# Ledger of designs, part 21: peptides against a protein of PDB entry 4GXB

Target 1, 277 residues: chain A of PDB entry 4GXB
Amino acid sequence: VPTEEVSLEVLLSNGQKVLVNVLTSDQTEDVLEAVAAKLDLPDDLIGYFSLFLVREKEDGAFSFVRKLQEFELPYVSVTSLRSQEYKIVLRKSYWDSAYDDDVMENRVGLNLLYAQTVSDIERGWILVTKEQHRQLKSLQEKVSKKEFLRLAQTLRHYGYLRFDACVADFPEKDCPVVVSAGNSELSLQLRLPGQQLREGSFRVTRMRCWRVTSSVPLPSGSTSSPGRGRGEVRLELAFEYLMSKDRLQWVTITSPQAIMMSICLQSMVDELMVKKS

## One batch from the design tools (peptide; made by RFdiffusion4, then SolubleMPNN)

Design b1_p10_5_s2 (from b1_p10_5, 5 letters changed)
Fold by OpenDDE base, seed 3:
Structure b1_p10_5_s2 (fold): chain B 277 residues (1-277), chain A 10 residues (1-10)
Amino acid sequence: as target 1 above (277 residues)
Amino acid sequence: PTFVNPVFEP
């Protein structure tokens, strides 16, 4: 693609559009800096955010595809897909809520976290009780952003990324699950017939290793993943988990978002490594 | 490829 000046749309979590003028040859960091400048986000806070490629669903929800890498050209990455459903989204790119304190000290950072958190609650990514919902709404009406975030930080799955419904082989084969990544874990929520909602928590520190695989299932005898036709490429995330002392077990998640899940795992590992240094 | 987790705690 020849180097040209273009207008690029970047969305916030709440769907707010940020238009930036960039070059088609600008890399991810260049675009991120342009977005930060447009929002008046200070340079020292840019590192707390990343650009993500997402697919906007019919209901307006975002299905995260992957984090844009440093060498990528965001304009090319999104336009090459030849589909308007793909968007670039700005989102916070850390897991430990302690980092919120740094971001919240700035008005723009506070607003970004607030907007993201409101959206995550509205989309059911953050789980709330009726009473908590009432409290949150009250704070929202008062526009008490700091207090809103402080309450939200205590909520179940705060800071998690929720994935589209998929399938796992745990606790049984072909179990429909909802996977969420956050707080250095993968949370697998499922409801088996006649049973209450169950959650399996898989801490990253108990994962010995993981991998993403792609395969083309044979037409005969294979179960299709939700939303994929037979014979289409199947992506799987498999991780070897320490279930108990000296007992490792492979868990496999079949999802078109397997790549994004692996990116989350790596990101959580990286953050933990920083804490250990 | 399989990623070996450096923060794995056995």
Scores: peptide ipSAE 0.629, ipTM 0.970, DockQ to the pose 0.954
Fold by OpenDDE base, seed 2:
Structure b1_p10_5_s2 (fold): chain B 277 residues (1-277), chain A 10 residues (1-10)
Amino acid sequence: as target 1 above (277 residues)
Amino acid sequence: PTFVNPVFEP
């Protein structure tokens, strides 16, 4: 790709557009720095954020595809898909809410976390009660961003990334689930016929290993991933989980976002390793 | 490829 200056659109979680002038040859970090500069985010906070490739759904929600890697050229990565649905999104890239303290010390960092959190609540990524919602709305109306975040940090699935509805083989085969990644776990929300909403928590520290596989379903017999037609590539995330003492069991999630799920797992593991060191 | 989790706690 010839090196030329281009305008690149990067979205915040709430859909706010950040336009940056970059080179087509700029790598992910270069683009991230450009976005940070545009937002006036200080250099020491850049590492708390990452660029993600997402697909914008009809309702304006984002389906996260993957994190952009260091060697990638974000302009090329997004434009090569030749679909306007694909966007680059800036989002925080850590899991432990303790790191919010570092980010919140800066006005721009605070604003970014606030915007992301508001969006996550609005999209149902963060789960709230009616009373909590009222409190959050009150704080939002007052533009009390710090207080808003402090309250939000206590909420269920704060800091989680929510995936599109998919299928898992747990607790039953072909069980519709909504997967969320955060707090060093995968949360699987499911509703079985005649039952109330259930949540399965799979802590990363109890995962011995995981893998992503891709396959092309045969015309007969295989359940396609939700939203995918017959013959499309099926992605699966499988992890071996310590269900009980000395009992390992494989859990398989069939999802177009299996790659992103694995990236989340790796990211959570990496963060835990840093804390362990 | 299978990723072996280094933070696995058996």
Scores: peptide ipSAE 0.632, ipTM 0.970, DockQ to the pose 0.926
Fold by OpenDDE base, seed 1:
Structure b1_p10_5_s2 (fold): chain B 277 residues (1-277), chain A 10 residues (1-10)
Amino acid sequence: as target 1 above (277 residues)
Amino acid sequence: PTFVNPVFEP
């Protein structure tokens, strides 16, 4: 793509649009800096956020595809897909809620975290009781952003990224699950026929290894997910998990978001490595 | 390619 000035739309978690003028040759960090400048986010807080490629669903929900890499060209990455469904989203890119303290000291940082958290609650990514929801709404009405976040930080799956419904081979073959990544784990929520909602927690520290694979199903072959046409690429995330002492077992998740899941795992590992250094 | 987890705790 020839180098030229273009207008690029970047969305916040709540769907708020931020328009920035950038070069087609600007890398991810350059675009991120432009967004930060537009929002008046200070330079020292830029590192707490990243740009993500997402697919916007009909209901306005975001399906995260992947994190944009440092050397990518965001304009090219999104426009090359030739679909208006794909968007670039700004979101916080750390897992430990302790880092919220650094971000919320700044008005703009506070606003970003607040907007993201409100959105995550509205989308059901953060799990709340009726009473908790009432308390959150009260704080939202008062526009008490700091108190709102402090309460939200105590909630189940705060800071998690929730994926679209998919399939896993655990605890049973072809089990429908909802996967969420956060707090150094993959959480698998499932409801087996006639059973209550269950959650399986897979801690990153108990994963020996993982991989993403892609395959093209044979026309006569196995379970086409209802949304998968014949010949569509099947993505899987497989990880080898320490189930018990000296017992490793492979768990496989079949999902179009397998790449994003692996990115989350790597990101959580990286953050843990930093803490241990 | 398989990623080997450096923070794995056996």
Scores: peptide ipSAE 0.632, ipTM 0.971, DockQ to the pose 0.937
Fold by OpenDDE base, seed 5:
Structure b1_p10_5_s2 (fold): chain B 277 residues (1-277), chain A 10 residues (1-10)
Amino acid sequence: as target 1 above (277 residues)
Amino acid sequence: PTFVNPVFEP
């Protein structure tokens, strides 16, 4: 692609559009810096955020596809998909809420976290009780961003990334689940017919390994994936989990977002490694 | 490719 100046749209979590003038040859960090500059985010806070490729659903919700890598050209990455549903989103890229303290000291950082958190609550990524919701709404009405975040930090699945409904082989084969990544875990929520909501927590520290695989179902094979047509690429995230002492078991999640899930795992692992270092 | 988790705690 020839180097040209282009206008690139980057969305915040709340759907706010940030237009930046960049070169088609600008890499992810270059674009991120441009976005930061546009928002007046300090340079020392840029590292707390990343650019993500997402698919915007009809209801405006974002299905995260993957994190843009350093070598990528965001303009090319998004435009090459030739679909308007794909967007670039700015989101915080750390998991430990302790890092919020660094970010929220700055007005712009605070606003970004606030907007993201509001959106996550509205989308049901952060789980709230009725009373908590009332409290959050009150704080939102008062535009008390710091207090809002402090309350939000205590909420279930704060800082989690929620994925689209998918299928896992745990606890049962072909079990419909909603996966969320955060707090150094994968949370698998499931509701079997006639049963209450159940949640399985898979801590990253108990994952010995994981892998992403892609397969094309054979024409003669039973389409084991409800809703996917014959011949569609099936992505799976499999991780070997320490269920109990000396008992490892593979858990497999079948999802178009398997890549993004693996990115989340890697990111959580990386963050934990930094803490150990 | 399988990623071996360096922070795995057996």
Scores: peptide ipSAE 0.631, ipTM 0.970, DockQ to the pose 0.931

Design b1_p10_5_s3 (from b1_p10_5, 4 letters changed)
Fold by OpenDDE base, seed 2:
Structure b1_p10_5_s3 (fold): chain B 277 residues (1-277), chain A 10 residues (1-10)
Amino acid sequence: as target 1 above (277 residues)
Amino acid sequence: MLFENPVFEP
């Protein structure tokens, strides 16, 4: 691609648009720096954020596709998809809420975390009780961003990335689940007919390994599940989990976001490695 | 691709 100056749109979690002028040859970090500069985010806080490729759903929600890699050219990565549904989103890229303290010290960082957290609550990524919701709304009305975040940090699935509804083979085959990644775990939420909401928590420290596989379903005459056309690539994330002492079991999640899930796992592992060093 | 977990605690 010839090097040209272009305007690139980067979205915040709340859908706010940030327009940056970049070169088509600018790599992910270059674009991230441009976004940071546009937002007046200090250089020392850039590392707390990343650019993600997302698909905007009909309801305006984002389905995370993947984190943009360092070698990528964000302009090319998004435009090559030739669909307006694909967007680049800026989001925090750490898991431990302790790092919020560093980010919140800066006005821009605080605003970014606040906007993301509000969005995550609105989208149901962070789980709130009615009372908590009332408290959060009160804090929003007061525009007390720090207090809002402090309360939010105590909420269930704070800092989690929620995925689109998918299927897992746990606890039973072909279980519909909602997967969320955060706090060094994968949370699998499921509701079986006539049953209460159940959650399976899979801690990263109990995963021996994981893999992403891609398969093309053979045109078997069986009615493909409604919504995936015949011939669509099936992605799966499988991880080998220590269920009990000396008992490893594979858990498989079938999801078009399997790559993103794997990226989350790696990211959580990386963060844990930093903490252990 | 298989990813081994370095933070696995058996």
Scores: peptide ipSAE 0.634, ipTM 0.971, DockQ to the pose 0.971
Fold by OpenDDE base, seed 5:
Structure b1_p10_5_s3 (fold): chain B 277 residues (1-277), chain A 10 residues (1-10)
Amino acid sequence: as target 1 above (277 residues)
Amino acid sequence: MLFENPVFEP
C-alpha cells in the first residue's frame, strides 16, 4: 500500500470514536501513540492499552477477532477485510486489576477504564447482581468514576473478555458454552437444557500447553454442525489441563475466536511471567 | 501451533 496520510477511526469500548490522522504505513504502536495523543493519555500509560481488531455485531456488541501485533499496520489490517463491521478498538491489555491503580491516577486513564467497565457491565461481560447493578447505576449517575471502578473490581469477571457463544467438548461433547478470559483463567459457562448455569474455571497455571488448529470439515463428515456452510474453516483452541494430580486432559473449544482466545492465554502467561520475574 | 506454558505448575 502506498504511504499516504489517512484518517483512521479507533473506537473506545463504549463506541466513542477517536479519529486520528496517521500514515497507512504506521505500525500498531504508531497508531496507538496517535490515539493516546488525541486522548491526552500520557506516554507512561500507553503500555497499559492495546489496539484490537473487532467485528461489530448488529446489536453494537464487539466480537474480538485479535489483538493487533506490533508489526501490523492497523489501517491495512482493518481495511483489507473490506467490511464495515470490522473496527479497531482501544482497550486495556493487562489482566491484574492492581494495574488499574496506575492507570486510575491519570484522569484520562481513569476515564478509559470507566468507559470500558461501564460497557463491559452493559454487555454482560461483568456479572452483577440486581443490588450490585443498582449500586453501580447510582455511582454512574453521580459520575463517581473511582468509586465505580472500585466496586466493579470486586465483581465477578471484572477485567474479563467475553467471547461469543461457542462449543466445547467439556464437560460433555458438543456443549454450548460461553468462554471468558481473565484473572489468569478461561471461564467456561454452560447451560444445558433444563439445568442450571454451570461454570468451569481453567486456570492458566494448570495448562501445560495449548494450541490453535484450523480444519476444513469434510463434506461427508456427519459433524457438519447445522448452520456452518460446507467448507467453512473450523477453528479450535485446545489446551491440556491438569484436572487433578498427575491427570492431564485435553479440553477443546471450537470457536471462530480461537485465535483471540490463544492471544489472551499468551497475554495472561506473559503477565504472570513478569510477576514471577 | 502448540504453545508450551512456561508458567505451568505441575
Scores: peptide ipSAE 0.635, ipTM 0.971, DockQ to the pose 0.946
Fold by OpenDDE base, seed 1:
Structure b1_p10_5_s3 (fold): chain B 277 residues (1-277), chain A 10 residues (1-10)
Amino acid sequence: as target 1 above (277 residues)
Amino acid sequence: MLFENPVFEP
C-alpha cells in the first residue's frame, strides 16, 4: 500500500469514536500515540492501553478478534478485511487492578477506565448484584468516577474480557460455555439443562502449556448444524491443566476467538513474569 | 502452535 495520509477511526469501549489522521504506513504504536494525543492522554500512560481488532455485532457489542501487534499497520489490518463490521478499539491492556492507580491519577486515564468499566457492566462482562447495581448507578448519576471504579474493582470479573458463547469438552463433551479471561485465569461459565449456572476457574499457573489449532471439518454426513457452513475453519484452544497432584488433563475450547484467548493467556503470563522478576 | 508456560507451578 502506498504511504498516504488517511483518517482512521478508533473506538473506545463505549463506542465513542476517535478520528485520527495517520499514515497508511504507521505501525500500531504510531497509531496508538496519535489516539493518545487526540485524547490528551499523557505519554507515560500510553503503555497501559492497546489497540484491538474487533467485530461489531448487530447490537453494538464487540467480539474481540485479536490484539494488534507492534509490527502491524492498523489501517491495513482493518481495511484489508473489507467489512465495516471490523473496528479498532482502544482498551486497557493490563490485568492487575493495581495498575489502575497509576492510570486514575490522570483525568484522561480516569475517564478511559470509567468509560470501559461502565461499558463492561452494561454488557454483562462484570457481574453485579441488584444492590451493587443500585450503588453503581447512584455513583454514575453523581459522576463520582473514582468512587465508581473503587467499587467496580471489587466486583466479580472486573477487568475480565468476555468472549462469545462457545463450546468446551469440559466438564462434558460439547458443553456450551461462556469463557472470560482475567485475574490470571480462564473462567468457564456453563448452564447444563436443568442445572444452575456453574463456573469453572482455570488458573494460568496450573496450565503447563496451551495450543491453538485450526482445522477444516471433513463433510461428515450427519450433524451439519445449519449454522456451521460446510468448510468453515474450526479454531480450538487446548490447554493442559493440572487438575490435581500429578494429574494433567487437556481441556479444549472450540471457538472462533481461540486466537484471542491465546493472546490473553500469553498476556497474563507476561504480566506474571514481570511481577516475579 | 504450542506454548510452554514459564509460570507453571506444579
Scores: peptide ipSAE 0.634, ipTM 0.971, DockQ to the pose 0.947
Fold by OpenDDE base, seed 3:
Structure b1_p10_5_s3 (fold): chain B 277 residues (1-277), chain A 10 residues (1-10)
Amino acid sequence: as target 1 above (277 residues)
Amino acid sequence: MLFENPVFEP
């Protein structure tokens, strides 16, 4: 693509649009720096955020596709998909809430975390009780952003990324699950008919390895899962998990977001490696 | 692609 100056739209978690003038040849970091400059985010805080490719759903929710890689050209990456549903989103890219302390010291950083957290609560990514919701709303009405975040940090699945409903082979084959990544784990939430919500927690430190696979289902005469047309590529994330002492078991998640799940795993691993060093 | 986990704790 010839190098040209273009206007690129980057969304915040709450859907706020940030327009930046960039070159078509600008890589992910260049675009991120442009967004930071537009927001007046200090350079030392840029590393706490990343650009993500997402698909905007009909309800305005974001389905995360992948993190934009360093070598990518964000303008090309998003426009090449030739669909208005695809967006670039700025989001925090760390998992440990301790890093919030660094970010929230700055007004812009605080605002970004606040907006993301509000959005995550509104979308049901962060799980809240009725009483907690009341408290959060009260703080929101008072515009007490720091207090809001401090309360939010205590909530279930704070800092998690929630994926679209998918299927896993755990605890049994073809279980409908909602997967969330955060706090160095994958959380698999399952509600079977007539049963209470069950959650399986898979800590990254107990995963020996993981893989992403792509397959094309053979036209088997069997009942296609209602949502995927015949012949669509199936993505799976599989990880080998230490269930008990010396007992490894593969868990497989079938999801269009398998790549994003793998990226989350790698990101969590990387962060844990930094902490061990 | 298979990713081995360097933070795996057996």
Scores: peptide ipSAE 0.636, ipTM 0.971, DockQ to the pose 0.958

Design b1_p10_6_s2 (from b1_p10_6, 7 letters changed)
Fold by OpenDDE base, seed 2:
Structure b1_p10_6_s2 (fold): chain B 277 residues (1-277), chain A 10 residues (1-10)
Amino acid sequence: as target 1 above (277 residues)
Amino acid sequence: EQVFENPVFE
């Protein structure tokens, strides 16, 4: 691709558009720096954020596809998909809420975290009780961003990335689940017939390994899962989990976001490694 | 098939 100056749209979690002028040859970090400059985010806070490729759903929700890698050219990565559904989103890229303290010290960082958190709550990524919701709304009305975040940090699934409904083979085969990644775990929420909502927590520290596989279903005359056309690539994330002492079991999640899940796992592992270090 | 080994596996 010839090097040209282009306008690139980057979205915040709440859908706010940030337009930056970049070169088609600019790599992910270059674009991230341009976005940071546009937002007046200081250089020392850039590392707390990443650019993500997402698919915007009809309702405006974002389905995270993957994190843009360092060598990628964001302009090319998004435009090559030739679909307006795909967007680039800026989001915080750490898991430990302790890092919020660093980001919140800056006005722009605070605003970014606030906007993201509000969006995550609105989208149901962060789980809130009625009373908590009331408290959050009150803080929103007062525009008390720091207090809002402090309360939000205590909420269930704060900092989690929520994935689209998918299927897992645990606890039963072909079990519909909602997967969320955060706090060094994968949370699998499921509701079995006639049962209450259950959550399976899979801590990263109990995962021996994981893999992502891609398969093309054979053209079987049976319409595969609702919403996937015949011949669509099936992605799976499988991880070997220590269920009990000396008992490893593979858990497999079938999801078009399997790659993103794997990226989350690696990211959580990396962060844990830093903490151990 | 790429398998990712977890260095923080306990």
Scores: peptide ipSAE 0.599, ipTM 0.965, DockQ to the pose 0.876
Fold by OpenDDE base, seed 1:
Structure b1_p10_6_s2 (fold): chain B 277 residues (1-277), chain A 10 residues (1-10)
Amino acid sequence: as target 1 above (277 residues)
Amino acid sequence: EQVFENPVFE
């Protein structure tokens, strides 16, 4: 692609549009810096955020596809898909809520975290009780962003990424599940017929390894689950989990977002490595 | 097939 100046749209979690002028040859960090400059985010806070490729659903929700890598050209990455459904989103890229303290010290950082958190609550990514929801609404009406975030930090699945409904082979074969990544775990929520909502927690520290696989199913299988993306390609995330002492078991999640799940696992591992060092 | 080994496995 020839180097040209272009206007690139980057969305915040709440759908707010940020237009930046960049070169088609600008790498991810260059675009991120341009977005930060547009928002007046200080340079020392840029590292707490990343750019993600997402697919915007009809209801305006974002389905995360993958994190843009450092060597990528965001303009090319998004435009090459030739679909307006794909967007670039700015989101915080750390897992430990302790890092919120650094970001919240700055007005712009605070606003970004606030907007993201409000959006995550509205989308049901963060789980709230009725009373908690009332308290959050009150704080939102008062525009008490710091207090809002402090309360939100205590909520279930704060800081998690929620994925689209998919299928896992645990606890039963072909079990519909909703996967969320955060707090160094994969949370699998499921509702079996006639049963209450259940949650399984898979801690990253108990995963020996994981893999992403792609396969093309043979045409014979009518099981076009409507939730399978338009492509004939089936993606799976499998991880080997320590279920009990000296008992390893493979758990497989079938999802178009398997790549994103793997990226989350790697990111959580990386953050844990930093803490150990 | 790429398998990712987990360095923080306990």
Scores: peptide ipSAE 0.597, ipTM 0.964, DockQ to the pose 0.865
Fold by OpenDDE base, seed 5:
Structure b1_p10_6_s2 (fold): chain B 277 residues (1-277), chain A 10 residues (1-10)
Amino acid sequence: as target 1 above (277 residues)
Amino acid sequence: EQVFENPVFE
């Protein structure tokens, strides 16, 4: 793509549009810096955020596709898909809520976290009780952003990314599940017929390894994933998990977001590595 | 096929 100046739209978690003038040849960091500048986010806080490629659903929800990598050209990455449903989203890219303290010290950082958190609650990514919801709404009405975040930080799945409903082979084959990534784990929520909602927690520290596979079901193959047509690419995330002492078991998640899940795992691993260093 | 080994596995 020839280098030219373009207007690029980057969305915040709440759907707020940030328009930045960038070059088509600008890499992810360049665009991120442009967004930060537009928002007046300090340079030292840029590293707490990343740009993500998402697919906007009809209801306005975001389905995360992947994190934009350093070498990528965000303008090209999003426009090459030739679909307006794909967007670039700015979101915090760390997992440990302790880092919120650094971000919250700045007004812009605080606003970003607040907007993201509000959105995550509204979208059901953060799980809240009725009472908690009431408290959050009260704080929101008062625009008490710091207090709002402090309360939110205590909530279940705070800081998690929630994925679209998919299928896993755990605890049973072809189980419909909702996967969320956060707090150094993958959370699998599922409701089996006639049963209550169950959650399986898979801590990253108990994953020996993971892989993403892509396959095309053969016409004669019985391995048709539910809801996918013949010949559609099937993406799977599989991880080998330490279920108990000296017992490793593979868990496989079939999802179009398998790549994003893998990215989340790597990101969580990276963050844990930093803590161990 | 790429397998990601987890360095923080315990």
Scores: peptide ipSAE 0.600, ipTM 0.964, DockQ to the pose 0.864
Fold by OpenDDE base, seed 3:
Structure b1_p10_6_s2 (fold): chain B 277 residues (1-277), chain A 10 residues (1-10)
Amino acid sequence: as target 1 above (277 residues)
Amino acid sequence: EQVFENPVFE
């Protein structure tokens, strides 16, 4: 693609549009810096955020596809898909809420975290009780962003990324689940017929390894999962988990977001490595 | 098939 100046739209978690003028040849970091400059985010806080490729759903929610890599050209990455449903989103890219303290010290950083958190609550990514919701709304009405975040930090699945409903082979084969990544774990929420909502927690520190695989299902008549077109590529994330002492078991998640899940795992591992050093 | 080994596996 010839190097040209273009206007690129980057969305915040709440759907706010940030327009930046960049070159088609600008890499991910260049675009991120342009977005930061547009928002008046200081340079020392840029590293706490990343650009993500997402698919906008009909309800306006985002289905995360992947994190944009450093060598990528965001303009090309999004436009090459030739679909307006794909967007670039700015989101925080760390897991430990302790890093919020650094970001919150700056007005722009605070606003970004606040907007993201409000959105995550509204979308049901962060789980809240009725009473907690009332408290959050009260703080929102008072425009107390710091207090809002402090309360939110205590909530279940704060800082998690929630994925679209998918299927896992745990605890049973072909079990519908909702996967969330955060706090150095994958959370699998499921409801079996006649049972209460259950959550399985898979800590990253108990995963020996993981892999992403792709396959083309043979048109076998019966097991077309509702919603997948005939011949659609099937992505799976599998991880080998220490279920008990000296007992490893593979768990497989079938999801179009398997790549994003793997990226989350690697990101959580990387952050843990930094803490151990 | 790409397998990612976990360095923080405990």
Scores: peptide ipSAE 0.598, ipTM 0.964, DockQ to the pose 0.874

